# Ledger of designs, part 9: peptides against a protein of PDB entry 4N78

Target 1, 186 residues: chain A of PDB entry 4N78
Amino acid sequence: HFQVICRLLGYQGIAVVMEELLKVVKSLLQGTILQYVKTLMEVMPKICRLPRHEYGSPGILEFFHHQLKDIVEYAELKTVCFQNLREVGNAILFCLLIEQSLSLEEVCDLLHAAPFQNILPRVHVKEGERLDAKMKRLESKYAPLHLVPLIERLGTPQQIAIAREGDLLTKERLCCGLSMFEVILT
Target 2, 155 residues: chain B of PDB entry 4N78
Amino acid sequence: MAELQMLLEEEIPGGRRALFDSYTNLERVADYCENNYIQSADKQRALEETKAYTTQSLASVAYLINTLANNVLQMLDIQASQLRRMESSINHISQTVDIHKEKVARREIGILTTNKNTSRTHKIIAPANLERPVRYIRKPIDYTILDDIGHGVKW

## One batch from the design tools (peptide; aimed at target 2 R107)

Design b1_p10_4_s4 (made by RFdiffusion4, then SolubleMPNN; from b1_p10_4 with N3V T5P)
Fold by OpenDDE base, seed 1:
Structure b1_p10_4_s4 (fold): chain B 186 residues (1-186), chain C 155 residues (1-155), chain A 10 residues (1-10)
Amino acid sequence: as target 1 above (186 residues)
Amino acid sequence: as target 2 above (155 residues)
Amino acid sequence: PVVLPTFQPP
């Protein structure tokens, strides 16, 4: 699903969605969640010491229930706060998954473009074969597919310009050096 | 452009008119030949004359048709070439627009990106510089990231 | 190009 979303939205659509999600997250964090957290902190016991182990698990549980009684009684606060936290979590996860999906698509594009851009895969060298010889053979095999040089030789100046720009755009992908998710986490 | 106009406005219409006139002329020639044959005392001569006119008429019509056909073909070739040029221009514009849109999109998304920390350490260390890149900065792509993709030999 | 004669009506 996320891959389809990435394909449909493209960079622009993803950017818009991410920006809006960031706004939503910011609004939730600085607004409702912050307010609830402050309220929760106010009702939090000032002194909550660990009970002695002699009380056993049931006694310790009862102790904490008693200490947190005011928080437990504020059920609406809990529900709303947890819901907002879920929304934030979902937004973060969405951003992560979108970035991952986008990265996969970009990698796929790079791989598909590689033969046309003189980017050769590392070839498995069998025992006794020279890597250099294999690479040269591979280079020779794909040399006719190099798009930019081909267009430079056969194309119009306008076509050459477009080809160069297209080549550059194809090579320059976010996945190889940039992260959106890291920005979301700051 | 001038050649196409000449073909469309002068040569082809002229050729069509010539064929039409030729039709009328052929009818006249036929009538002449018929009458000449009937009235002539020397039927053999009249027949030979008719044969000559027939041959000439056929040759003339063939010439007119050939000329007209060639002009039409030339006209079509010119038009086809113009269409191809137009298509090429449209494609060029389309590609230019697409590239532009892509650049804009990349700028927009670039604002939302930061450099990946190459440090293999699993700790998502918040970049020390909290400053969001204001613009998409083109950096050389490290293709080593692609090395782990596929069944290729790890170098 | 074979130049064919133009028809001249009698």
Scores: peptide ipSAE 0.042, ipTM 0.705, DockQ to the pose 0.006
OpenDDE base, seeds 2, 3, 4, 5: peptide ipSAE 0.027, 0.032, 0.041, 0.035; ipTM 0.720, 0.708, 0.708, 0.709; seed 5 fails the geometry check

Design b1_p10_5 (made by RFdiffusion4)
Pose (drawn by RFdiffusion4):
Structure b1_p10_5 (pose): chain A 186 residues (1-186), chain B 155 residues (1-155), chain P 10 residues (1-10)
Amino acid sequence: as target 1 above (186 residues)
Amino acid sequence: as target 2 above (155 residues)
Amino acid sequence: PVLTTFQPPP
């Protein structure tokens, strides 16, 4: 699903959705969640020590039950507090997962662009062979496929300008050195 | 464009009227052959001149049509090339617009991004100078090696 | 790397 969502939305669609999800998270954190956090913070026990081991685990469970009774009995703890938090969590997970799908989408695009952009994989080296001497030979084999230099050789100035721009857009992808989840959290 | 204007404004309309002139002039020439036969004292001579005019009328109508047909074809060939150049120009405009829309989309998501500081190195990196193997040499106990440390006491 | 197509405008 995320893979399809990435393809259909593109960069502009994904960006708007992320910007809108930030507004939703902001609305919830500064809204209903904040209201209930302030309310439950008063219902909270002002102080609560961690009992020594001596008291034993059954007596510690009893102590936490009494100290946190009002939290355990709070009627809207699930239907509201947990619900709102789940929505915020899902919004964060969407941003993370959608970026991962975008990264996969971008890397595949780049793999298909590599033949037309003079990008060769490492070649096997036998005895008496130097990669330096061989990679240059392989580059000659795929020389007719190098798009920008061919158009600069036979193309019109208009075709050349357009080729340069398209070549720039094809080689520059987010997965080359950029990320978003960090900014989302910040 | 100059050749097209010449075809559209003069040569086609002109060659066209020259065809209409043939329409009117041939009906005159048909009457003249009938009149020149009637006045003619020599019916065989007047028939041979009618035949001459018939053959000439045929050669003329075929020439006028051929000339006009070549002009119409040249006009269509030129117009076909105009559409060819126009499509090429429209396609470049389209590619340019597509590049622009993409730049706008990438600028929009670029706001939500930062550098991912990732690097690549080796599993093991040996030091520039490996530790020299130090030979063992016996030397006596010396109770004076600490004399210069702090407030020593020499003996 | 510097990716110019993803640079925000001022």

Design b1_p10_5_s1 (made by RFdiffusion4, then SolubleMPNN; from b1_p10_5, 4 letters changed)
Fold by OpenDDE base, seed 3:
Structure b1_p10_5_s1 (fold): chain B 186 residues (1-186), chain C 155 residues (1-155), chain A 10 residues (1-10)
Amino acid sequence: as target 1 above (186 residues)
Amino acid sequence: as target 2 above (155 residues)
Amino acid sequence: PYLPMFEPPP
């Protein structure tokens, strides 16, 4: 589903969706969640000392339950605050999954374009074979597929310009060094 | 442009008219040959004359059809070439627009991105030894490093 | 070969 969404929206659509999600998250965090956090801080017991270990785990749990009774019984916390936190969590997860899906699509594009851009995979050298000889053979095999040199030789000036720009755009991908998710977390 | 216009306005219509006129002429020749054969005392001579006219008529029609066909083919080739040029121009514009849209989209999404903390890949310390300009062996970019980004299927 | 258009006999 996320792959389909990435393909459908493209870079621009993803950017718009991410911006709107960030606005929603910001609104939830600075508005409703902040208000609930402030309210919770006011209701928090001013002095909460560790009960004696002699009460055992059940007694300690009961003690903390009693100290936090007002918080646990705060009905709006369960219905509204937790729902808002779920919405924030879902938004973050959505952004993460979109970025991952986009990265996969970009990697696939890079792999598909590689033979046409003189980008050769690192050949596994078996024992006894010279790496240089294998690489030269691969270079020779794929040389006719190099698109930009081919267009530079056979194409019009306009076609050459488009080919160069297309080549650059194909090589420059977000997955090579950029992250959206890190920006969302800050 | 002038050649196409000449083909459309003069050569092809002229060839069609010539072919139509040839049909009328062939009917007259057929009538003549029939009457000549009936009226002639020398049937052998009349037959030979009919054969001669038939051969000439067929050759003439064949020539007219061939000329007309070649002119039509030439017209179609010129039109096809014009369409290809138009298509090329449209494709160029379309590609230019698409590239522009892509650049704009990338700028927009780029605002929402930060540089990945690339673990300090060990500074490829350029070996101090200026090895002789080894032929620009474009270092193959190993994209396998990207295989670990996401639920990496370890191949 | 330019074959002249056949002219019918008069």
Scores: peptide ipSAE 0.061, ipTM 0.650, DockQ to the pose 0.005
OpenDDE base, seeds 1, 2, 4, 5: peptide ipSAE 0.046, 0.054, 0.041, 0.053; ipTM 0.653, 0.662, 0.672, 0.657; seed 1 fails the geometry check

Design b1_p10_5_s2 (made by RFdiffusion4, then SolubleMPNN; from b1_p10_5, 3 letters changed)
Fold by OpenDDE base, seed 3:
Formats: structure tokens, sequence, C-alpha cells
Structure b1_p10_5_s2 (fold): chain B 186 residues (1-186), chain C 155 residues (1-155), chain A 10 residues (1-10)
């Protein structure tokens, strides 16, 4: 589903969605969640000392339950605050999954374009074969497929310009060194 | 343009008219040959004349059809060439627009991105010695490093 | 061969 969304939206659509999600997350964090956090801080016990270890685990749990009774009984916390946190979490997950899906798509594009851009895969050298000889054979095999040199030789000036720009756009991808998710976390 | 116009307005209509006129003429020739054969005392001579007219008529029609066909083909070739040129122009514009849109889109999404913390390991140490521009051996960019990004199928 | 349009004899 995320791959389809990435394909449908493209870079521009993804950017718009991400911006809107960031606004929503910001609104939730600075609005409702912040208000609940402030309220929780007000009802938080000012002095919560560690109970004596002699009470054992059940007694200690009961002690903390009693100290946090007002928080636990705060019905709006369970219904509204947790729902808002879930929404924030879902938004973050959505952004992450979109970025991952986009990266996969970009990698696939790079792989498909590689033979036409003089990008050769590393050839596994079997024992006894010279790496250089194999690479030269591959280069010779794919040399006629190099798109930009081919168009430079046979194409019009306009076609050459478009080919060069297209080649550059094909090579420059977000997956090579950029992350959107890191921006969301900051 | 002048050649296409001449073909459309003069040569092809003219050829069609000539062919139509040829039809009417052939009917007259046929009538003539029939009457000549009936009225002639020398049937052999009349037959030979009819054969000659028939051969000439067929040759004439063949010539007219061939000329007309060639003119039509030439017209179609010129039109096809014009359409190809138009298509090329439209494609060029379309590609230019698409590239522009892509650049804009990439700038927009780029604002939402930060550089991945590449572990500082390989300081591109500028090689101190300006070694002679060795032939730019385009080191193949190994994108296999990206195979681990995402749900990579572990081969 | 330019074959003239055959005209029937008058």
Amino acid sequence: as target 1 above (186 residues)
Amino acid sequence: as target 2 above (155 residues)
Amino acid sequence: PFLPVFQPPP
C-alpha cells in the first residue's frame, strides 16, 4: 500500500502530505497533549519516596498505585490523551513507512538506469579469472547502451540537454544521502 | 508546403479526373471496336485493331493508376513527415515541462530532508601529491550498499 | 514510358 501511495503522490505529493502531518503532530503536541501533561504534572505527587523494601512487591505496587491514584482514575487520560498519542504515533509510523517505500522505489530506479549510465555491478571473479578482463568485457558489452554519449553523438542540441538533465535527475536521489525521518524526530 | 499543396489541389484531383475521363473514353473505344468489327469486311484486321486498342487502353489506365498512386503515396509521406515533426516538438515541450516539474518537486521535498549522518570514517583526504590526471577510471558506484535499506531480500 | 491517355479515334 505504501509503495502505491508513493507512486501515486510522487515527490511533490509526499512533501505536501508530510508537511500537513507535521502540522497535525505539532498541533497535537503543543495543544492537547501539552495540556494533559501540565494537568498531570499538577496532580503528580510532589513527594514520592521509595517505600520500605519490607512491604514486598505487592505492597510497593499498592503504594505506587495509591500515589498515582488520581492519574490512574483520570478518565480523560485513557480516552483522549492516549488517543492523541496514538495519532501521533501513527503519523510518525506513516512517515517512516513512506520514506522506506520511497527509498526502495528510488533504489529500483537506480538499478534499472545503471546499465545506461555506465554503472556496472561488481562482478564476482571466479578463481583464475582476471577481474580486469571481465570488467572490460562488461564495459564493451554495455558501451552501446550508454544513453548520454549516444544522444550526444546522434541527437539534436535540445535532445542532448534533456538527456543530460534527465541523467542528472536519475542519479540524484534522496536515498543516496538524505533522510526525512530524521527531520521529523527533531 | 508548396509540393503538398500542388499534390492536394492539382495533381491528385487531376489524376482522379483523368481516370474518370479514361473510363468514359474506354467505353467509347469499346463501342467503336464492336461496331468496327461488325461492319468490317476484313474481320482479321478489325480484330488486330481491337487488340491494339485494348493494349493501349490497358497501358493507359495502368499508367494513370500508377501516377495517381505515386502522388497519393507522396502526399501521405509528406503528411507523415509533418506529423512526425509536430510530434517531436510536442514531445520536446512535454519533456521540458516534466523535467521542470520534477525539479520543483524535488526542491519541495528536499526542504523536508537532512543529510544522513554518514559515519565520518573516510575523510576524503585530498591526496597531497597532485598525481598526474590518471585516466578518469569511472569507479562504478556500487549501489549494493543500498540493498540493506528496507526489507531487502537477503539472498 | 509516358503512355499518353488513349483518345478514341474520332
Scores: peptide ipSAE 0.069, ipTM 0.639, DockQ to the pose 0.005
OpenDDE base, seeds 1, 2, 4, 5: peptide ipSAE 0.069, 0.060, 0.057, 0.046; ipTM 0.649, 0.651, 0.651, 0.648

Design b1_p10_5_s3 (made by RFdiffusion4, then SolubleMPNN; from b1_p10_5 with T4P T5M)
Fold by OpenDDE base, seed 5:
Structure b1_p10_5_s3 (fold): chain B 186 residues (1-186), chain C 155 residues (1-155), chain A 10 residues (1-10)
Amino acid sequence: as target 1 above (186 residues)
Amino acid sequence: as target 2 above (155 residues)
Amino acid sequence: PVLPMFQPPP
């Protein structure tokens, strides 16, 4: 599903969606969530000591339940605050999944373009084969597919310019060194 | 450009008119031949003349059709070439626009990106010093703090 | 910068 969304939206659409999500997250964090956090800080017990280990797990649980009774009974936390936190979480996950899907698409594009751009895969040399000979053979095999040199030889000046720009656009992808998700986490 | 215009405005219309005139002339020739055959005492000669006129007329029409057809084909070839040139131009413009749109889109999304920080795998530095187990001084747990929470049901 | 196309114009 995310792959389809990435293909449909493209860079521009993804950018728009991400910007809007960031706005929503910011609004939730600075608005409702902040207000509830402030309220919770006011009602939070000033002194919460760790209960003694002798009470066991049930006793410790009861202790904390009692100390946090006022917080737990705060109905608005469950209905509004936790929902907003869920929305924030979903937005973050959405951004992550979109970026991952986009990266996969970009990698696929790079791989598909590689034979046309004189980018040769790392060849596993079997025992006894000379790496140099195999690489030379591969270079020779793919040499006719090098698009930019071919167009430079046979194309019009306009076609050459477009081909060069297209080549550059194909080579430069977000997955090569950029991350959107890291921006969201900061 | 001049050749195409000449074909469209002069040669092809002229050829069509010539063909139409030829049709009219053929009708006249046919009428003449028919009348000549009826009135002629030498029907064999009249027939031969009719045959000659028919052959000539057919040849003339064939020539006119061929000339017209060739002119139309030439016109179509020129137009096809022009269309191909226009298509090429449109394609170039389209590609230029697409590249521009892509560049704009990339700048927009780029604002939302940062360099991937290769998170140096923080070597979980195992704390070298296994802190000696701090002697658990069993401080007697004063349970008096829980006295207020447990209503023991006195049976 | 690894990806000039994604960087805002200076």
Scores: peptide ipSAE 0.212, ipTM 0.769, DockQ to the pose 0.588
OpenDDE base, seeds 1, 2, 3, 4: peptide ipSAE 0.238, 0.209, 0.195, 0.207; ipTM 0.772, 0.762, 0.756, 0.763; seed 1 fails the geometry check

Design b1_p10_5_s4 (made by RFdiffusion4, then SolubleMPNN; from b1_p10_5, 4 letters changed)
Fold by OpenDDE base, seed 5:
Structure b1_p10_5_s4 (fold): chain B 186 residues (1-186), chain C 155 residues (1-155), chain A 10 residues (1-10)
Amino acid sequence: as target 1 above (186 residues)
Amino acid sequence: as target 2 above (155 residues)
Amino acid sequence: MYLPMFQPPP
């Protein structure tokens, strides 16, 4: 699904969706969640010391449960605050999955374009074969597919310009060095 | 442009008219040949004359048809060439627009991106002592070792 | 070879 979304929206559509999601997240964080956090801070026990280990895990748990009883019983915390946190979480996950899906699509595009851009994978060399010779053969095999040099030789100035720009746009992808998710975490 | 116009307005219509006129002329020639053969005392000469007119007439019509056909083909070639040029121009514009849109889109999404911190993977310093690959000796798995671990029903 | 338009004899 995310791959289809990426294909459908493209860079522009993804940007718009991401911007809107960021706005939503910001609104949730700075609005409702912040308010609940402030309220929670107010009701938080002023003195919450770690009980002695002698009480054991059950006793310690009961101690904290008692200390946090007012928070646990705060109904709006579950219905509103946790829901908002889920929404934020979903938004974050959405962004992550979109970026991952986009990266996959970009890698696929790069791989498809590679033979036309003189980007050849390193070939596995069997025993007795020279890597250089194999690579040279591969280069020679795909040389006629090199789009930009071909157009530079045969095309009009306008076609050459378009080919160069297209080549650049094909090579430069987000997955090569950019992260959206890091911005979101920021 | 001038050539196409000449073909459309003068040459092709003219060729069509010429073919129509040739039809009328052929009818006249046929009438002449028939009458000449009937009236002539020398039937052999009349026949030879008819053959000559027939050959000439056929050659004339063939020429007219060929000329007209060539003009039509030339017209079509010019039109096809014009269409190809137009298509090329449209494609060029389309590609330019697409590139522009893509650049805009990339700028927009670029605002939402930061450089990936490529943590320089620490050079995996190959351990100085490459442990000799211990030759994997396939020892048959003795499954009887597991007989005592499970609550299995000892039959 | 311009084949003259065959004009029937008058």
Scores: peptide ipSAE 0.035, ipTM 0.779, DockQ to the pose 0.005
OpenDDE base, seeds 1, 2, 3, 4: peptide ipSAE 0.033, 0.034, 0.034, 0.033; ipTM 0.777, 0.778, 0.767, 0.773

Design b1_p10_6 (made by RFdiffusion4)
Pose (drawn by RFdiffusion4):
Structure b1_p10_6 (pose): chain A 186 residues (1-186), chain B 155 residues (1-155), chain P 10 residues (1-10)
Amino acid sequence: as target 1 above (186 residues)
Amino acid sequence: as target 2 above (155 residues)
Amino acid sequence: PNLSTFQPPP
């Protein structure tokens, strides 16, 4: 699903959705969640020590039950507090997962562009062979496929300018050195 | 464009009227052959001049049509090339717009991004100078090696 | 790397 969502939305669609999800998270954190956090913070026990081991685990469980009774019995703890937090969590997961799908989408695009952009994989080296001497030979084999230099040789100035721009857009992808989840959290 | 204007404004309309002139001039020539036969004293001579005019009328109508047909074809060939050049121009405009829309989309998402500081190195990196193997040499115990450290006491 | 197509305008 995320793969399809990435393809149909594109960069502009994904960006707007992320910007809108930030507004939703902001609305919830500074809104209903904040209201309930302030309310439950008062219902909270002002102080709560961690009992020594001596008391034993059963007595510690009884101690936490009494100290946190008002939290355990709070009627809207699930239907509201947990629900709102779940929505915020899902919004964060969407941003993370959608960026991962975008990264996969970009890397595949780049793999197909490599033949037209003079990008060769490492070649096997036998005895008496140097990659330096061989990679250059392989580059000659795929020389007719190098798009920008061919258009600069036979193309009109208009075709050349358009080729440079398209070539730039093809080789520059987010997965080459950019990320978003960090900014989302910040 | 100059050849097209010449075809559309003069040569086609002109060659076309020259055809209409043939329409009116031939009906006169048909009457003249009839009259020249009637006035003629020599019926065989007047027939041979009618034949001459018939053959000439045929050669003329075929020539006028051929000339006009070549002009109409040249006009269509030129117009076909115009559409060819126009489509090429439109396609470049389209490619340019697509490049622009993409730049706008990437600028929008670029706000939500930062550098991912990732690098690539080796599993093991040996030091520039490996540790020299130091030979063992026996030396006596020396109770004076600390005399210069702190407030020593020489003996 | 410097990815100019993802740079926001000033």

Design b1_p10_6_s1 (made by RFdiffusion4, then SolubleMPNN; from b1_p10_6, 5 letters changed)
Fold by OpenDDE base, seed 3:
Structure b1_p10_6_s1 (fold): chain B 186 residues (1-186), chain C 155 residues (1-155), chain A 10 residues (1-10)
Amino acid sequence: as target 1 above (186 residues)
Amino acid sequence: as target 2 above (155 residues)
Amino acid sequence: MKLPMFEPPP
């Protein structure tokens, strides 16, 4: 689903969605969640000392339950605050999954373009074979597929310009060094 | 442009008219040959004359059709060439616009990005096994996979 | 060879 969303929205659509999600998250964090956190801080016991170990696990649990009774009984915490936190969590996960899906699409594009851009994979060399000789053979095999040099030789000036720009856009991808998710976390 | 105009306005209409006129003339020749054969005392000579006219008529019609056909083909070739040039121009504009849109989109999304801390070079491990292009089996999008994502999934 | 246009007999 996320791959399809990435394909459908493209860079522009993803940017818009991410911006709106960030606004929503910000609104939830600075609004409702902050208010609940403040309320929780007010009802939080000012002094919570560790009970004596002699009370055993049940007694210790009861002690903390009693100390946190006001928090546990705060019904809106479960229904509203936790729901808002789930929404924030879902938004974060959505952003992460979109970025991952986008990265996969970009990698696929790079791989598909590679033979046309003189980007050749490292060939596995069997024992006794020279890597250089294999690479040269591979280069010679794919040399006619190099798009930019081909268009530079046969194309119009306008076609050459478009080919160069297209080549650059193909090479420059977000997955090569940029992260959206890191921005969301900051 | 001048050649196409000449073909459309003069040569092809002229050829069509010539062919139509030829039809009328052929009817007259046929009538002549029939009457000549009936009235002639020398039937052999009349027959030879008819053969000669028939051969000439067929040759003439063939020539007219061939000329007209060639002119039509030439017209179509010129028009096809014009359409190809127009298509090329439109494609160029379209590509330019697409590149521009892509650049704008990339700038917009770029604002939402930061540099990855280069520490762990996630080596794009080219999958060692070039997974055979798995035949794109159109797997229907199972939307039920999303049923467990969002509100109220009790684990 | 331009084939002569057929001239109808007089």
Scores: peptide ipSAE 0.031, ipTM 0.746, DockQ to the pose 0.005
OpenDDE base, seeds 1, 2, 4, 5: peptide ipSAE 0.029, 0.029, 0.029, 0.011; ipTM 0.752, 0.753, 0.747, 0.740

Design b1_p10_6_s2 (made by RFdiffusion4, then SolubleMPNN; from b1_p10_6 with N2Y S4P)
Fold by OpenDDE base, seed 3:
Structure b1_p10_6_s2 (fold): chain B 186 residues (1-186), chain C 155 residues (1-155), chain A 10 residues (1-10)
Amino acid sequence: as target 1 above (186 residues)
Amino acid sequence: as target 2 above (155 residues)
Amino acid sequence: PYLPTFQPPP
């Protein structure tokens, strides 16, 4: 589903959706969640001493449950605050999955374009074969497929310009060094 | 342009008219040959004349059809070339617009991106005191209890 | 050279 969404929206559509999601997340964090956090801070016990280890794990848990009873019994926390946190979490996950899907699409595009852009995979050298000889054979095999040099030789000036721009756009991808998710986390 | 116009307005219509006129002329020649054969005392001579007219008529029609066909083919070739040029121009404009749209889109999404900082491996400073790993009995937290709380988007 | 148009006999 995310791959289809990425294909349908493109870079522009993804940017718009991400911006709107960021606005929603910001609104939730600065509004409702902040208010609940402030309320929770007010009801937090001022002095919470570690109970003695002698009470064991059940006793310690009961102690903390008692200390946090007012928080646990806060009905709006369960219904409203947790729902808002879930919405924020879903938004973050959505952004992450969109970025991952976009990266996959970009990698596929790069791989498909590679033979036409003189980008050759590193050939595994079997024992006894010279890497240089194999690479030269591959270069010779794919040389006729190099799109930009081909168009530079046979095309009009306008076609050459378009080919060069297209080549540049094909090589420049977000997956090569850019992250949207890191911006969302800051 | 002048050649196409000449083909469309003069040569092809002229060729069609010539073929139509040829049809009328062929009918007259056929009538002549029939009457000549019936009226002639020398049937052999009349037959030879009919053969000559038939050969000439067939050659004439073949020539007219060939000329007209070549003119039509030439017209179609010129039109096809014009259409290809128009298509090339439209494709060039379309590609230019697409490249521009892509550049704009990339700028927009680029604003929402930052360079992947090779996260300096924050040395997880292992707390010095290796407190004995309390056997974390991973109690599987059954999150199914939360399934009924909120309209969760099932991914 | 074939005559482009056949002329009927008079």
Scores: peptide ipSAE 0.050, ipTM 0.653, DockQ to the pose 0.005
OpenDDE base, seeds 1, 2, 4, 5: peptide ipSAE 0.041, 0.041, 0.047, 0.043; ipTM 0.655, 0.663, 0.662, 0.656

Design b1_p10_6_s3 (made by RFdiffusion4, then SolubleMPNN; from b1_p10_6 with S4P T5M)
Fold by OpenDDE base, seed 4:
Structure b1_p10_6_s3 (fold): chain B 186 residues (1-186), chain C 155 residues (1-155), chain A 10 residues (1-10)
Amino acid sequence: as target 1 above (186 residues)
Amino acid sequence: as target 2 above (155 residues)
Amino acid sequence: PNLPMFQPPP
């Protein structure tokens, strides 16, 4: 589904969706969630002593449950705050999945374009084969497919310009060094 | 353009008219040959004349058809060439527009991106004191308790 | 009736 969405929206559509999601997340964080966090901070016990380890995990849990009983019983926390947090979480997950899907599409595009851009695959050299000889063979094999040099030789100046621009756009992808998700997390 | 126009407006219509006129002429020749044969005392001579006219008529019609066909073919070739040029122009414009749109889109999405920090894996300096792994008897967390809460939308 | 003589295409 996310792959289809990425294909349908393209870079522009993804950008728009991401921007809107960021706005929504920001609104949720700065609005309702912040207010609930402030309220929770006010009702938090000022002095919560760590129970002795001797009480074991269940005893410690019960202790904290008792100390936080008022918070746990706060109905609005479950209905509104947690829901908003879920929405934020979903938005984050959505962004992550979109980025991953986009990266996959970009990688596929790069792989498909590679033979036409003088990008040779990493050749597994079997024992006994000379890497240099294999690379030369591959270069020779794919040399006729190099699009930009081909167009430079046969094309009009306008076609050459378009080919160069297209080549650059094909090579420069987000997956090569850019992350949207990291921006969303800050 | 001038050649195509000449073909469309003059040569092809002219060729069609010539064929039509040829039809009329053939009818006249046929009538002549028939009458000549009936009236002639020398039937053999009349027949030979008819054969000559028939050969000439066939040759003339063949010529007219060939000329017209060649003109039509030439017209089609010119039109095909024009269409190819138009297609090339349209493709060029389309590609230019697409590149522009792509650049704009990339700028827009680029604003939402940051360089992938090759996170220097901070060597989590494992605290030197390997605290003896306290045999945490992992009590299996019975996650079945959570089965009722998560309406996992089966996608 | 003068029909044009067949000339082979050039």
Scores: peptide ipSAE 0.036, ipTM 0.679, DockQ to the pose 0.006
OpenDDE base, seeds 1, 2, 3, 5: peptide ipSAE 0.034, 0.028, 0.031, 0.034; ipTM 0.678, 0.695, 0.663, 0.659

